# Ledger of designs, part 45: peptides against a protein of PDB entry 2L9B

Target 1, 91 residues: chain A of PDB entry 2L9B
Amino acid sequence: ANFLSQKFPELPSGIDVNINMTTPAMMISSELAKKPKEVQLKFLQKFQEWTRAHPEDAVSLLELCPQLSFVTAELLLTNGICKVDDLIPLA
Target 2, 91 residues: chain A of PDB entry 2L9B as posed
Amino acid sequence: ANFLSQKFPELPSGIDVNINMTTPAMMISSELAKKPKEVQLKFLQKFQEWTRAHPEDAASLLELCPQLSFVTAELLLTNGICKVDDLIPLA

## One batch from the design tools (peptide; made by RFdiffusion4, then SolubleMPNN)

Design b1_p19_3_s3 (from b1_p19_3, 9 letters changed)
Fold by OpenDDE base, seed 2:
Order: C-alpha cells, then sequence, then structure tokens
Structure b1_p19_3_s3 (fold): chain B 91 residues (1-91), chain A 19 residues (1-19)
C-alpha cells in the first residue's frame, strides 16, 4: 500500500484531475467552500493539529499532494483568518 | 489576539510549504 492508503485507510478512491497545481487546488477548495463555515474551521483546526503532531507524515503527505498547501492557504483566506498580505512569503 | 492568530497560521503554512 502507498503512503495514503497506509496513513488514511478509509480514504475513498477519489478521481483524477488536471495535473497542474491550480486545477486540483481549485476543485478541492470549491468542494470545501460548499461546507458550512463551522465545518471548514473544524477541518482546518484538525489538519493543523495533525500536521504538528506528525510532522514527518505531514511532509510526506504534502510532497505527494502539494495541492493541499494551496487549499490550506485558500481556506485561511476565505474564512478571514489570514489576509493576502499575511501569506505573501508563500507566493 | 486575531493578529497573533493570523501570524501563527501564516507561520504554520510556511512550515508546510516552505523549503
Amino acid sequence: as target 1 above (91 residues)
Amino acid sequence: SEAEERRELSKWLEELVGP
């Protein structure tokens, strides 16, 4: 089993998307945006906690799925937690 | 404060995507 299957055994199959960074991130962000704000914030919090508790696994995940970094940034911005200027070093 | 939260989250994001 690959990393995702091992660390997230209940992860669904998913679908293939365009190979560029923009399209996958946009698609994920769009789906997240359909969820209530409370749910989005909860997911963000849990993701933050998990990445800090499991830094090596987090690095592996983000190397495999680099679109997640863009999704995270978008989630922070859309929920008003961060402003664009707060994330300039990442652009 | 909210400003502190934003800074912390920004730092976290940098940790995720930074070199």
Scores: peptide ipSAE 0.202, ipTM 0.742, DockQ to the pose 0.039
Fold by OpenDDE base, seed 4:
Structure b1_p19_3_s3 (fold): chain B 91 residues (1-91), chain A 19 residues (1-19)
Amino acid sequence: as target 1 above (91 residues)
Amino acid sequence: SEAEERRELSKWLEELVGP
């Protein structure tokens, strides 16, 4: 099994989108933005905890799914946690 | 506090996307 199937056996099948960084990130961010802000913040906190507890797996996940870094940045920005200038490394 | 949590999340972003 691949990394995602092994670590997240409950993960549903994905959908095929454009093979670029922008489209997948935009699609994921738009779905997450439909959730209440408190839910978004809780997600960020849990994701932070997971990445810090599993740094090697976090690297593997972000290499496999680089769109997640953009999604995370977008959530932090839209929730007023980070400023636009904090996203310069993504440009 | 909420402010402290936000600061920690900001630092975490630097870990993820920063050099």
Scores: peptide ipSAE 0.200, ipTM 0.750, DockQ to the pose 0.043
Fold by OpenDDE base, seed 3:
Structure b1_p19_3_s3 (fold): chain B 91 residues (1-91), chain A 19 residues (1-19)
Amino acid sequence: as target 1 above (91 residues)
Amino acid sequence: SEAEERRELSKWLEELVGP
């Protein structure tokens, strides 16, 4: 929580969700899927840029919020950027 | 190009969730 607040000071309060990877990932992916394709791709690009510019923070974020990896994978899959086989390492 | 962007995103996925 402190990490998120520090790195994303304008982050909204959010909602309570179950503590696991699948449920939060499902909820986030569902909301993102409501956005236009162009917006989804823009978000992916900006997230990519941030993670590559801040690799240590990215690792910390993904350790704290592993569901984000699944959200990212789902966005890439649903937009036809990656194939299902590319997600096998997640199993 | 869009193709290049897609390739970069695919590689990035491996960085995030790959072995």
Scores: peptide ipSAE 0.202, ipTM 0.751, DockQ to the pose 0.044
Fold by OpenDDE base, seed 1:
Structure b1_p19_3_s3 (fold): chain B 91 residues (1-91), chain A 19 residues (1-19)
Amino acid sequence: as target 1 above (91 residues)
Amino acid sequence: SEAEERRELSKWLEELVGP
């Protein structure tokens, strides 16, 4: 969407993937899992800070890219920050 | 503590995806 290009001018074009929520989330999560734990945690922290500082833009981003919510949940789980029971209300 | 951080991040996630 044009919103992404305008708000994030440094974003790359990306690659074509199956148009659903699960496959893109899995792909992103797998790439992040290759990074050191410190990098994964910094990603979460910076994303948290950004979304709280820019709530309207965050809503727009997540509406356009709902897979990011799943990526975030996966990172929280795999790093032991959250447990599955913590996310049940979101299912 | 880890428990406090977990609760905070869970709260944040709820803000992102809804209750």
Scores: peptide ipSAE 0.201, ipTM 0.740, DockQ to the pose 0.039

Design b1_p19_3_s4 (from b1_p19_3, 7 letters changed)
Fold by OpenDDE base, seed 5:
Structure b1_p19_3_s4 (fold): chain B 91 residues (1-91), chain A 19 residues (1-19)
Amino acid sequence: as target 1 above (91 residues)
Amino acid sequence: SEQAERKELAEWLKELVGP
């Protein structure tokens, strides 16, 4: 919470969800899916750029909010950017 | 190309979620 407020001071207030990762991911994905595809793609692009520019902060963010990886995957899939097989780790 | 872009994004995600 402190990390998010510090790094994203203009972040709007969110809502509480249960402790598992699946439900939060589904909720976030559902909300993002309500936005135009252009907005979704812009989010992905900015998030990609930010994580690559700030790898340490990105790790901290994903440790705090692990559901974001699932959300990102879902966005990539639903927008046709990736296929399921593209995201499977190589053996 | 589209294929290259897909691979780049997929690899990016893999970097995020772990090795």
Scores: peptide ipSAE 0.209, ipTM 0.745, DockQ to the pose 0.040
Fold by OpenDDE base, seed 1:
Structure b1_p19_3_s4 (fold): chain B 91 residues (1-91), chain A 19 residues (1-19)
Amino acid sequence: as target 1 above (91 residues)
Amino acid sequence: SEQAERKELAEWLKELVGP
């Protein structure tokens, strides 16, 4: 929790969610799905750029918040960027 | 192109979230 607050000082407080990977991922994906596809793509692009610029922080973030991998996977599928077969190793 | 950009993005993110 301290890691997120320190690395992302503008991060909102958030809302209560079940402490698991699936529920937070579903919520995030649902909210993103309400946005235009252009916005969804920009989200992915900005995430890519950030991980490239901050590789160690990216690893720490994914270790702390593994639900983000599910969000990323769903965005890739729903936007037709990846096919299901591409993500089988992640299941 | 947009398609090429998507492909590159997908490959990177697959490395990030996958094995």
Scores: peptide ipSAE 0.214, ipTM 0.752, DockQ to the pose 0.044
Fold by OpenDDE base, seed 2:
Structure b1_p19_3_s4 (fold): chain B 91 residues (1-91), chain A 19 residues (1-19)
Amino acid sequence: as target 1 above (91 residues)
Amino acid sequence: SEQAERKELAEWLKELVGP
């Protein structure tokens, strides 16, 4: 909570979600899918840039919120940036 | 190329989630 508030001060309060991996990822992805394509693409771009510029923070974030990896994958797929075959080695 | 871009993004994702 402290990490997220510090690094992402504009994050909404959010809601509690199931602790499993699939449900949180699906919920986040569904919300992002409601946004315009340009917003989704900007998210991907900025997230990529941020993770590469701040690798330690990125690791901490993904340890805290591992569902984000699935959300990112889903955005890449749904926007046609990647195909399923491109991401097969991930799991 | 698009293929190269997809590959790069896939590798990026692997970096995020991989060991």
Scores: peptide ipSAE 0.209, ipTM 0.743, DockQ to the pose 0.038
Fold by OpenDDE base, seed 4:
Structure b1_p19_3_s4 (fold): chain B 91 residues (1-91), chain A 19 residues (1-19)
Amino acid sequence: as target 1 above (91 residues)
Amino acid sequence: SEQAERKELAEWLKELVGP
């Protein structure tokens, strides 16, 4: 079993996407953006909580799914939590 | 407060995803 299946057994089957940073991030962000802002904020809060509780797994997850960092950045921006200038170095 | 929570969240996540 791979990392994701082991740690998140309730995950649905993945979707085949081009292997790059931008395309998967855009797709994930698009789906998350369909949810209410309250849900998006709750996701961020729960993600923060999870990374604090599972720091080693968090590192592994971000190494396995580097697009997740861009998804997180997108959520920060679209929900007004930070400004574009705050994330310029990420580009 | 909600604003304080957002600020703390922002600082954490900027550290997480930023350089």
Scores: peptide ipSAE 0.206, ipTM 0.746, DockQ to the pose 0.044

Design b1_p19_4_s1 (from b1_p19_4, 8 letters changed)
Fold by OpenDDE base, seed 1:
Structure b1_p19_4_s1 (fold): chain B 91 residues (1-91), chain A 19 residues (1-19)
Amino acid sequence: as target 1 above (91 residues)
Amino acid sequence: MQKDHEEFLKLIKELIPDP
C-alpha cells in the first residue's frame, strides 16, 4: 500500500512507488495540507509556471526528486483540480 | 516506478488552472 492508494482506493492499480518516494511525499503533502487552500493552489501554480519557463531543469528536478510527482498528484486530487482518471497516463 | 517525466509535465500544464 502506497500513499496515494491509501487515500484514494479507486486509483488505477499498478502505480509502483517505494518508500523512498512515498515517505517524503507523505511528509510534504501533510505539511501542505495544513496550509490554506489558496496557498496550496499558489504552490501548484508557481510550480507549473516554473516548469513552463524551465522545462529542461524541470525534467532534471523530477529525475532527482521523483517524489515531487506524488506530492503534486496528491494536491491535485485533494483540491479537486483533477480526477483519478486524469492521472491514468502516469500509471 | 513512475512514467516519463515529459508526460507528467504535460499533465501539470493541462490540469493546474492558470492564475
Scores: peptide ipSAE 0.509, ipTM 0.862, DockQ to the pose 0.049
Fold by OpenDDE base, seed 2:
Structure b1_p19_4_s1 (fold): chain B 91 residues (1-91), chain A 19 residues (1-19)
Amino acid sequence: as target 1 above (91 residues)
Amino acid sequence: MQKDHEEFLKLIKELIPDP
């Protein structure tokens, strides 16, 4: 099972990843989880701001580093910024 | 989650609170 399914058992079944995507996401998430919550929030806010300013580059980044979407999703859920239901469009 | 990067980016812009 992928790390999101393990951490959030209530996650919709449509959200699943192979080991190649899961492992990098787990590592990144683990490192970010070691930081204070305010740092995690700042990361999200800076990422959001950058994606607004550079939408085409943001798409390219996600194509290059698709695991980043899972890292971001986990941070959103863990920090109570959104609920699992908010991620349904991605499932 | 990887099927539409643009959809994901739209979503995070919506969900992450502005500073």
Scores: peptide ipSAE 0.505, ipTM 0.864, DockQ to the pose 0.050
Fold by OpenDDE base, seed 3:
Structure b1_p19_4_s1 (fold): chain B 91 residues (1-91), chain A 19 residues (1-19)
Amino acid sequence: as target 1 above (91 residues)
Amino acid sequence: MQKDHEEFLKLIKELIPDP
């Protein structure tokens, strides 16, 4: 059981998160959750734009901070942008 | 998600709505 599994009981079982990714993800997500939903969406949109413009740097960032993918996934789920089934292919 | 970063990035490009 990880942070995302506790918040979203319907998450697929294929997502494996160790403590080194879970704890940082919790901290980042909690800070973002304090912001209005509009701010959260704008953050996602800016992140999307940046990854389009800098795909190689985006991969490097995720290699350095793999927990960021879980932060992003949580934001997608909590804001109704995607469903848990959309994340299954990544498991 | 952390195993295939390129696939994840492709997915978020599809999911996040354009402004």
Scores: peptide ipSAE 0.508, ipTM 0.866, DockQ to the pose 0.050
Fold by OpenDDE base, seed 5:
Structure b1_p19_4_s1 (fold): chain B 91 residues (1-91), chain A 19 residues (1-19)
Amino acid sequence: as target 1 above (91 residues)
Amino acid sequence: MQKDHEEFLKLIKELIPDP
């Protein structure tokens, strides 16, 4: 019934997805989805590069804004970068 | 959601294509 489950009906059950996490993530994802796929990929790549260069800061950022993980997961799935099964280890 | 942030970050580093 939430944003992720509606977008990806094949999501495994038992995933903890609460409204406080998904609503902000949905808004951010929607804005990014307005950009060309190439721009979305570049965004992901720059984010990846930053997390590699600043691993401790990356963890701190996700602690501060845990919704960002859902934004990233959404972009990965919608752009075919990974499948739902690839995210199961996070459950 | 993810078990922990570090696990998620490891996964995205693997999944996102390198430039």
Scores: peptide ipSAE 0.504, ipTM 0.862, DockQ to the pose 0.048

Design b1_p19_4_s2 (from b1_p19_4, 7 letters changed)
Fold by OpenDDE base, seed 4:
Structure b1_p19_4_s2 (fold): chain B 91 residues (1-91), chain A 19 residues (1-19)
Amino acid sequence: as target 1 above (91 residues)
Amino acid sequence: MAEDHKAFLELIKELIPNP
């Protein structure tokens, strides 16, 4: 199981990645986890803002770097911003 | 895949607190 499934066993089973996606996601998440919570939240907010302003580019980015969706999901869960049930639509 | 990404992006627009 990938790192998200290990940390959040109730995460929807449809959300899984191979090692080539999991390892980069772990690295990104690890670096962000070292930052203050305010910085983590700012990252999320800027990502949200950018995706609103550039929706097609955002899709392209996730196609190129699918790891980012898992990084974002982990940040939401670990910071208590949402619960696993909120991510069920991704299954 | 693109559809899944679009759905995810719509979801985070709702979940992430606005400044």
Scores: peptide ipSAE 0.566, ipTM 0.896, DockQ to the pose 0.053
Fold by OpenDDE base, seed 3:
Structure b1_p19_4_s2 (fold): chain B 91 residues (1-91), chain A 19 residues (1-19)
Amino acid sequence: as target 1 above (91 residues)
Amino acid sequence: MAEDHKAFLELIKELIPNP
């Protein structure tokens, strides 16, 4: 089980995460978790705005840094912005 | 792969609250 499955047992199974994605994601999530909640939310909001303005670059970023998807997912769940069921379409 | 990223980006655009 990956770190998201460990933190959120209700998360649907079957998502395989490579160690090269998991470790960086855990590190980034840990660092962001040390910041105030308002900073975490601002990060998400700015990321959202940037993806709207630069959709092709956003895809390129996720191709370059796939761990960012898992960081974002954890932030959404940890901050109560969404529920596990909201992320099911990604499974 | 790219389609998976696009789906993820579309999802976060609707989930993250607007400022």
Scores: peptide ipSAE 0.564, ipTM 0.897, DockQ to the pose 0.053
Fold by OpenDDE base, seed 5:
Structure b1_p19_4_s2 (fold): chain B 91 residues (1-91), chain A 19 residues (1-19)
Amino acid sequence: as target 1 above (91 residues)
Amino acid sequence: MAEDHKAFLELIKELIPNP
């Protein structure tokens, strides 16, 4: 069981996470969790905006740092921006 | 993998509130 599955047991089990993704994701999530919710939301919004402006680079970033998708998912859930059911397409 | 990432990016564009 990876950290996301442990923290959010209601997540679909089909998401494949290995140790090389889990540990860095935990680190990033931990650092972001130390910041105010407003900062966390701002991070998400800026990431969203950048993704719209640079879609190919965004894919490249996630290929390089797939951990970021798990960090983002955790932030979305933690901040009540979405529900687990909203993430089912990722399974 | 690229297709999965594209799907994720489309999803966050939908889910994250606009300012």
Scores: peptide ipSAE 0.566, ipTM 0.896, DockQ to the pose 0.052
Fold by OpenDDE base, seed 1:
Structure b1_p19_4_s2 (fold): chain B 91 residues (1-91), chain A 19 residues (1-19)
Amino acid sequence: as target 1 above (91 residues)
Amino acid sequence: MAEDHKAFLELIKELIPNP
């Protein structure tokens, strides 16, 4: 009954996220969805590149802002970059 | 939590297309 489950009903129910993570994720995703697909992909690519260059900082960022993982997951699914099955190991 | 984040970060490195 959370944000991701409503948008992607095929997701496993094991993702229980509180409102403090879900609401910010919805806000960020909504803003990114207004941008061209090229901009959305650029965001993902820059995030990926930064993660490779700063792996410890990336972990720290997700600890501080776990909602960012849900934003990323939604972008991957909505842009057809991955399937729900690809995310199951994290559910 | 840290291990979960590491797993997620490894996954996105594999899934996101390289330019």
Scores: peptide ipSAE 0.565, ipTM 0.896, DockQ to the pose 0.052

Design b1_p19_4_s3 (from b1_p19_4, 8 letters changed)
Fold by OpenDDE base, seed 1:
Structure b1_p19_4_s3 (fold): chain B 91 residues (1-91), chain A 19 residues (1-19)
Amino acid sequence: as target 1 above (91 residues)
Amino acid sequence: SAEDHREFLALIRELIPDP
């Protein structure tokens, strides 16, 4: 299974995701979803800025905590910032 | 993989609206 198949259950049916990664991520996303959309956007923007400033550390973080990629993807989708099709090219 | 992570990070930087 590739990167997306492990983390993004919203992809076309037939994709098996890693439950050990997705369940914690879903919990985090659920908590963030309780916050105002402005707070969610600020979270994404701060993460964006940090990854620009620390690109190698960002890669290391995702290697150590791959759940964060799912959290980010879910926030993007639920806030209408991107569509599922925007993620498909990485599959 | 590290390359997958780099590609993902590049994508989200494009998608997230700038402040």
Scores: peptide ipSAE 0.638, ipTM 0.925, DockQ to the pose 0.055
Fold by OpenDDE base, seed 4:
Structure b1_p19_4_s3 (fold): chain B 91 residues (1-91), chain A 19 residues (1-19)
Amino acid sequence: as target 1 above (91 residues)
Amino acid sequence: SAEDHREFLALIRELIPDP
């Protein structure tokens, strides 16, 4: 079994998306953007909490699904949680 | 890299408001 199946047994089946990083990130971000801002924030907070509890799994997840980094960054920016300058150290 | 991911994760933990 792959990492995702092992660590996220409740994870729904994936959808067919373009194999590049940009398209999946855009699609995920678009779907999340359809939710209320409160839901988006809650998602970020739950993700934050999970990464604190499972730091190594979080790294592995980003290695397997690097598009999630872009999704997260976009959510932070679009919700005014941070500025582009706050993310520059990562560039 | 893994280290880059760790740094990113550390940053978002700081940026995301606590509940």
Scores: peptide ipSAE 0.638, ipTM 0.927, DockQ to the pose 0.046
Fold by OpenDDE base, seed 2:
Structure b1_p19_4_s3 (fold): chain B 91 residues (1-91), chain A 19 residues (1-19)
Amino acid sequence: as target 1 above (91 residues)
Amino acid sequence: SAEDHREFLALIRELIPDP
């Protein structure tokens, strides 16, 4: 919580999610999918930039919140930024 | 693993269009 608050000060207060990885990812993805595509793209671009500037913090974030990997992948796919085959190396 | 996360992050940085 401290890490997230420090790195993402504008992150809204969240709700409790279950320990399952899939359900939280689906919930986050569904909320982001309600936003315009341009907003989704800007989110991805800003995330990309942040991970370039803070690569180790980005790793720590994914360790803390592994569901974000699925959220990001879902956004990439639904926005046509990549195909499923592009993500296969991660399997 | 941490290495898996690094690889994922490297991949998404490649895939996401630069602003």
Scores: peptide ipSAE 0.637, ipTM 0.927, DockQ to the pose 0.045
Fold by OpenDDE base, seed 5:
Structure b1_p19_4_s3 (fold): chain B 91 residues (1-91), chain A 19 residues (1-19)
Amino acid sequence: as target 1 above (91 residues)
Amino acid sequence: SAEDHREFLALIRELIPDP
């Protein structure tokens, strides 16, 4: 909470979810999927840019919120940015 | 692990189209 508030001071209030990785990822993906594809792409691009500028903070973010990895992967696949085979190196 | 996260981040930076 402290890390997120420090790095993203204008984050909106969150909603508590079950303490697992699958359910939060599904919920986040579902909400993002409601946005236009252009918005989804912009989200990914802004995230990409931020992780380039702050690589270690990005690692810390994924350690704190590992669900975000699954959300990102889902967005990449859904938007046709990559295929499942492109994600195999992560296994 | 942290290294796994770094690898994931490197991959998505490669995959996401540049603006």
Scores: peptide ipSAE 0.636, ipTM 0.927, DockQ to the pose 0.045

Design b1_p19_4_s4 (from b1_p19_4 with V1M I8F E10K S11L)
Fold by OpenDDE base, seed 4:
Structure b1_p19_4_s4 (fold): chain B 91 residues (1-91), chain A 19 residues (1-19)
Amino acid sequence: as target 1 above (91 residues)
Amino acid sequence: MEEEHKEFLKLIKELIPDP
């Protein structure tokens, strides 16, 4: 299954995500979705800043926790920060 | 896999608005 495809069926297929990735992503997304949009944006901004400051650590983190990519993508889409077409490279 | 992660990180740097 594809977490992003489940939430956004307009996304192109290409990512097969097992339950070990999907469930944590759903949990994280659910918690973040409970926060005000301003908080969600700040989360994204802080995450961006951290990845800029620690690029190699960021890669390592995504290898360990690929769920974060799905969480981030969902937040970007739901908040209108980007369009589906912008995320095609991730599919 | 590393390249995919780097691609994603590059993308979010572009997409997420600066404060």
Scores: peptide ipSAE 0.563, ipTM 0.901, DockQ to the pose 0.053
Fold by OpenDDE base, seed 2:
Structure b1_p19_4_s4 (fold): chain B 91 residues (1-91), chain A 19 residues (1-19)
Amino acid sequence: as target 1 above (91 residues)
Amino acid sequence: MEEEHKEFLKLIKELIPDP
């Protein structure tokens, strides 16, 4: 089972990852989970701001590190910033 | 792939609260 389906079994079936994305995502999420929620929120906010300021670079970053999208999704869900159904467009 | 990333970026800009 992939990382997202294990942690969020209610996720739409269309969201899937292979081992090469799952393991890095798990590692990154694990490290971020060790930080206070305030730090996690600041990470998300700074990431959002950077993507607004540098949209093409943001696309390039996700091409290079596609695992980052799954890390971000997990942080959004675990911090109550969004619900699973808000992520359906990604499924 | 690029369009998928752009869709994700639109979504996080929508979902993450502004400071």
Scores: peptide ipSAE 0.563, ipTM 0.902, DockQ to the pose 0.052
Fold by OpenDDE base, seed 1:
Structure b1_p19_4_s4 (fold): chain B 91 residues (1-91), chain A 19 residues (1-19)
Amino acid sequence: as target 1 above (91 residues)
Amino acid sequence: MEEEHKEFLKLIKELIPDP
């Protein structure tokens, strides 16, 4: 079981996360969860803004650091920004 | 893998609220 599956049992089962993705994602998410919710939201908004401005670099970043997608997904779910069903296209 | 990342980026643009 991976980090997201443990925390959200209704999460789509099609997402595979190995130890190299899970552990860094858990660490980053844990530290961000200690920050105020407004800080977490600002992190997401700034990340979104940057990906809009630099779409090719954003793809490259996710290729190098795929853990970031799971950090982002966890923040979206824990802050109630989206539902599990919204993540089905990623399965 | 690239298409997977593009799909993710499309999704977060839709889900994360505007400031």
Scores: peptide ipSAE 0.564, ipTM 0.901, DockQ to the pose 0.052
Fold by OpenDDE base, seed 5:
Structure b1_p19_4_s4 (fold): chain B 91 residues (1-91), chain A 19 residues (1-19)
Amino acid sequence: as target 1 above (91 residues)
Amino acid sequence: MEEEHKEFLKLIKELIPDP
């Protein structure tokens, strides 16, 4: 099972990540999870603002580092910013 | 993959609250 499936067993099937994507995502998420919730939220907000300002660069970044999408999704769920059902469109 | 990334970015812009 990938990192997200392990932490959130109710995630819909079809969201799968190979070992090469899962391990880096786990490491990044773990480091961010050590920070206060306020810091995590600020990180997400700054990332969101950057993606709004630089949409083409944001796509390029995710192409280069697709693990980042799973890091972001995990932070959204663990901080109660969204529910699993909100991520179903990504499945 | 590009369309999937665009969909994800659209979703996080919607879900992450504005400061």
Scores: peptide ipSAE 0.560, ipTM 0.901, DockQ to the pose 0.052

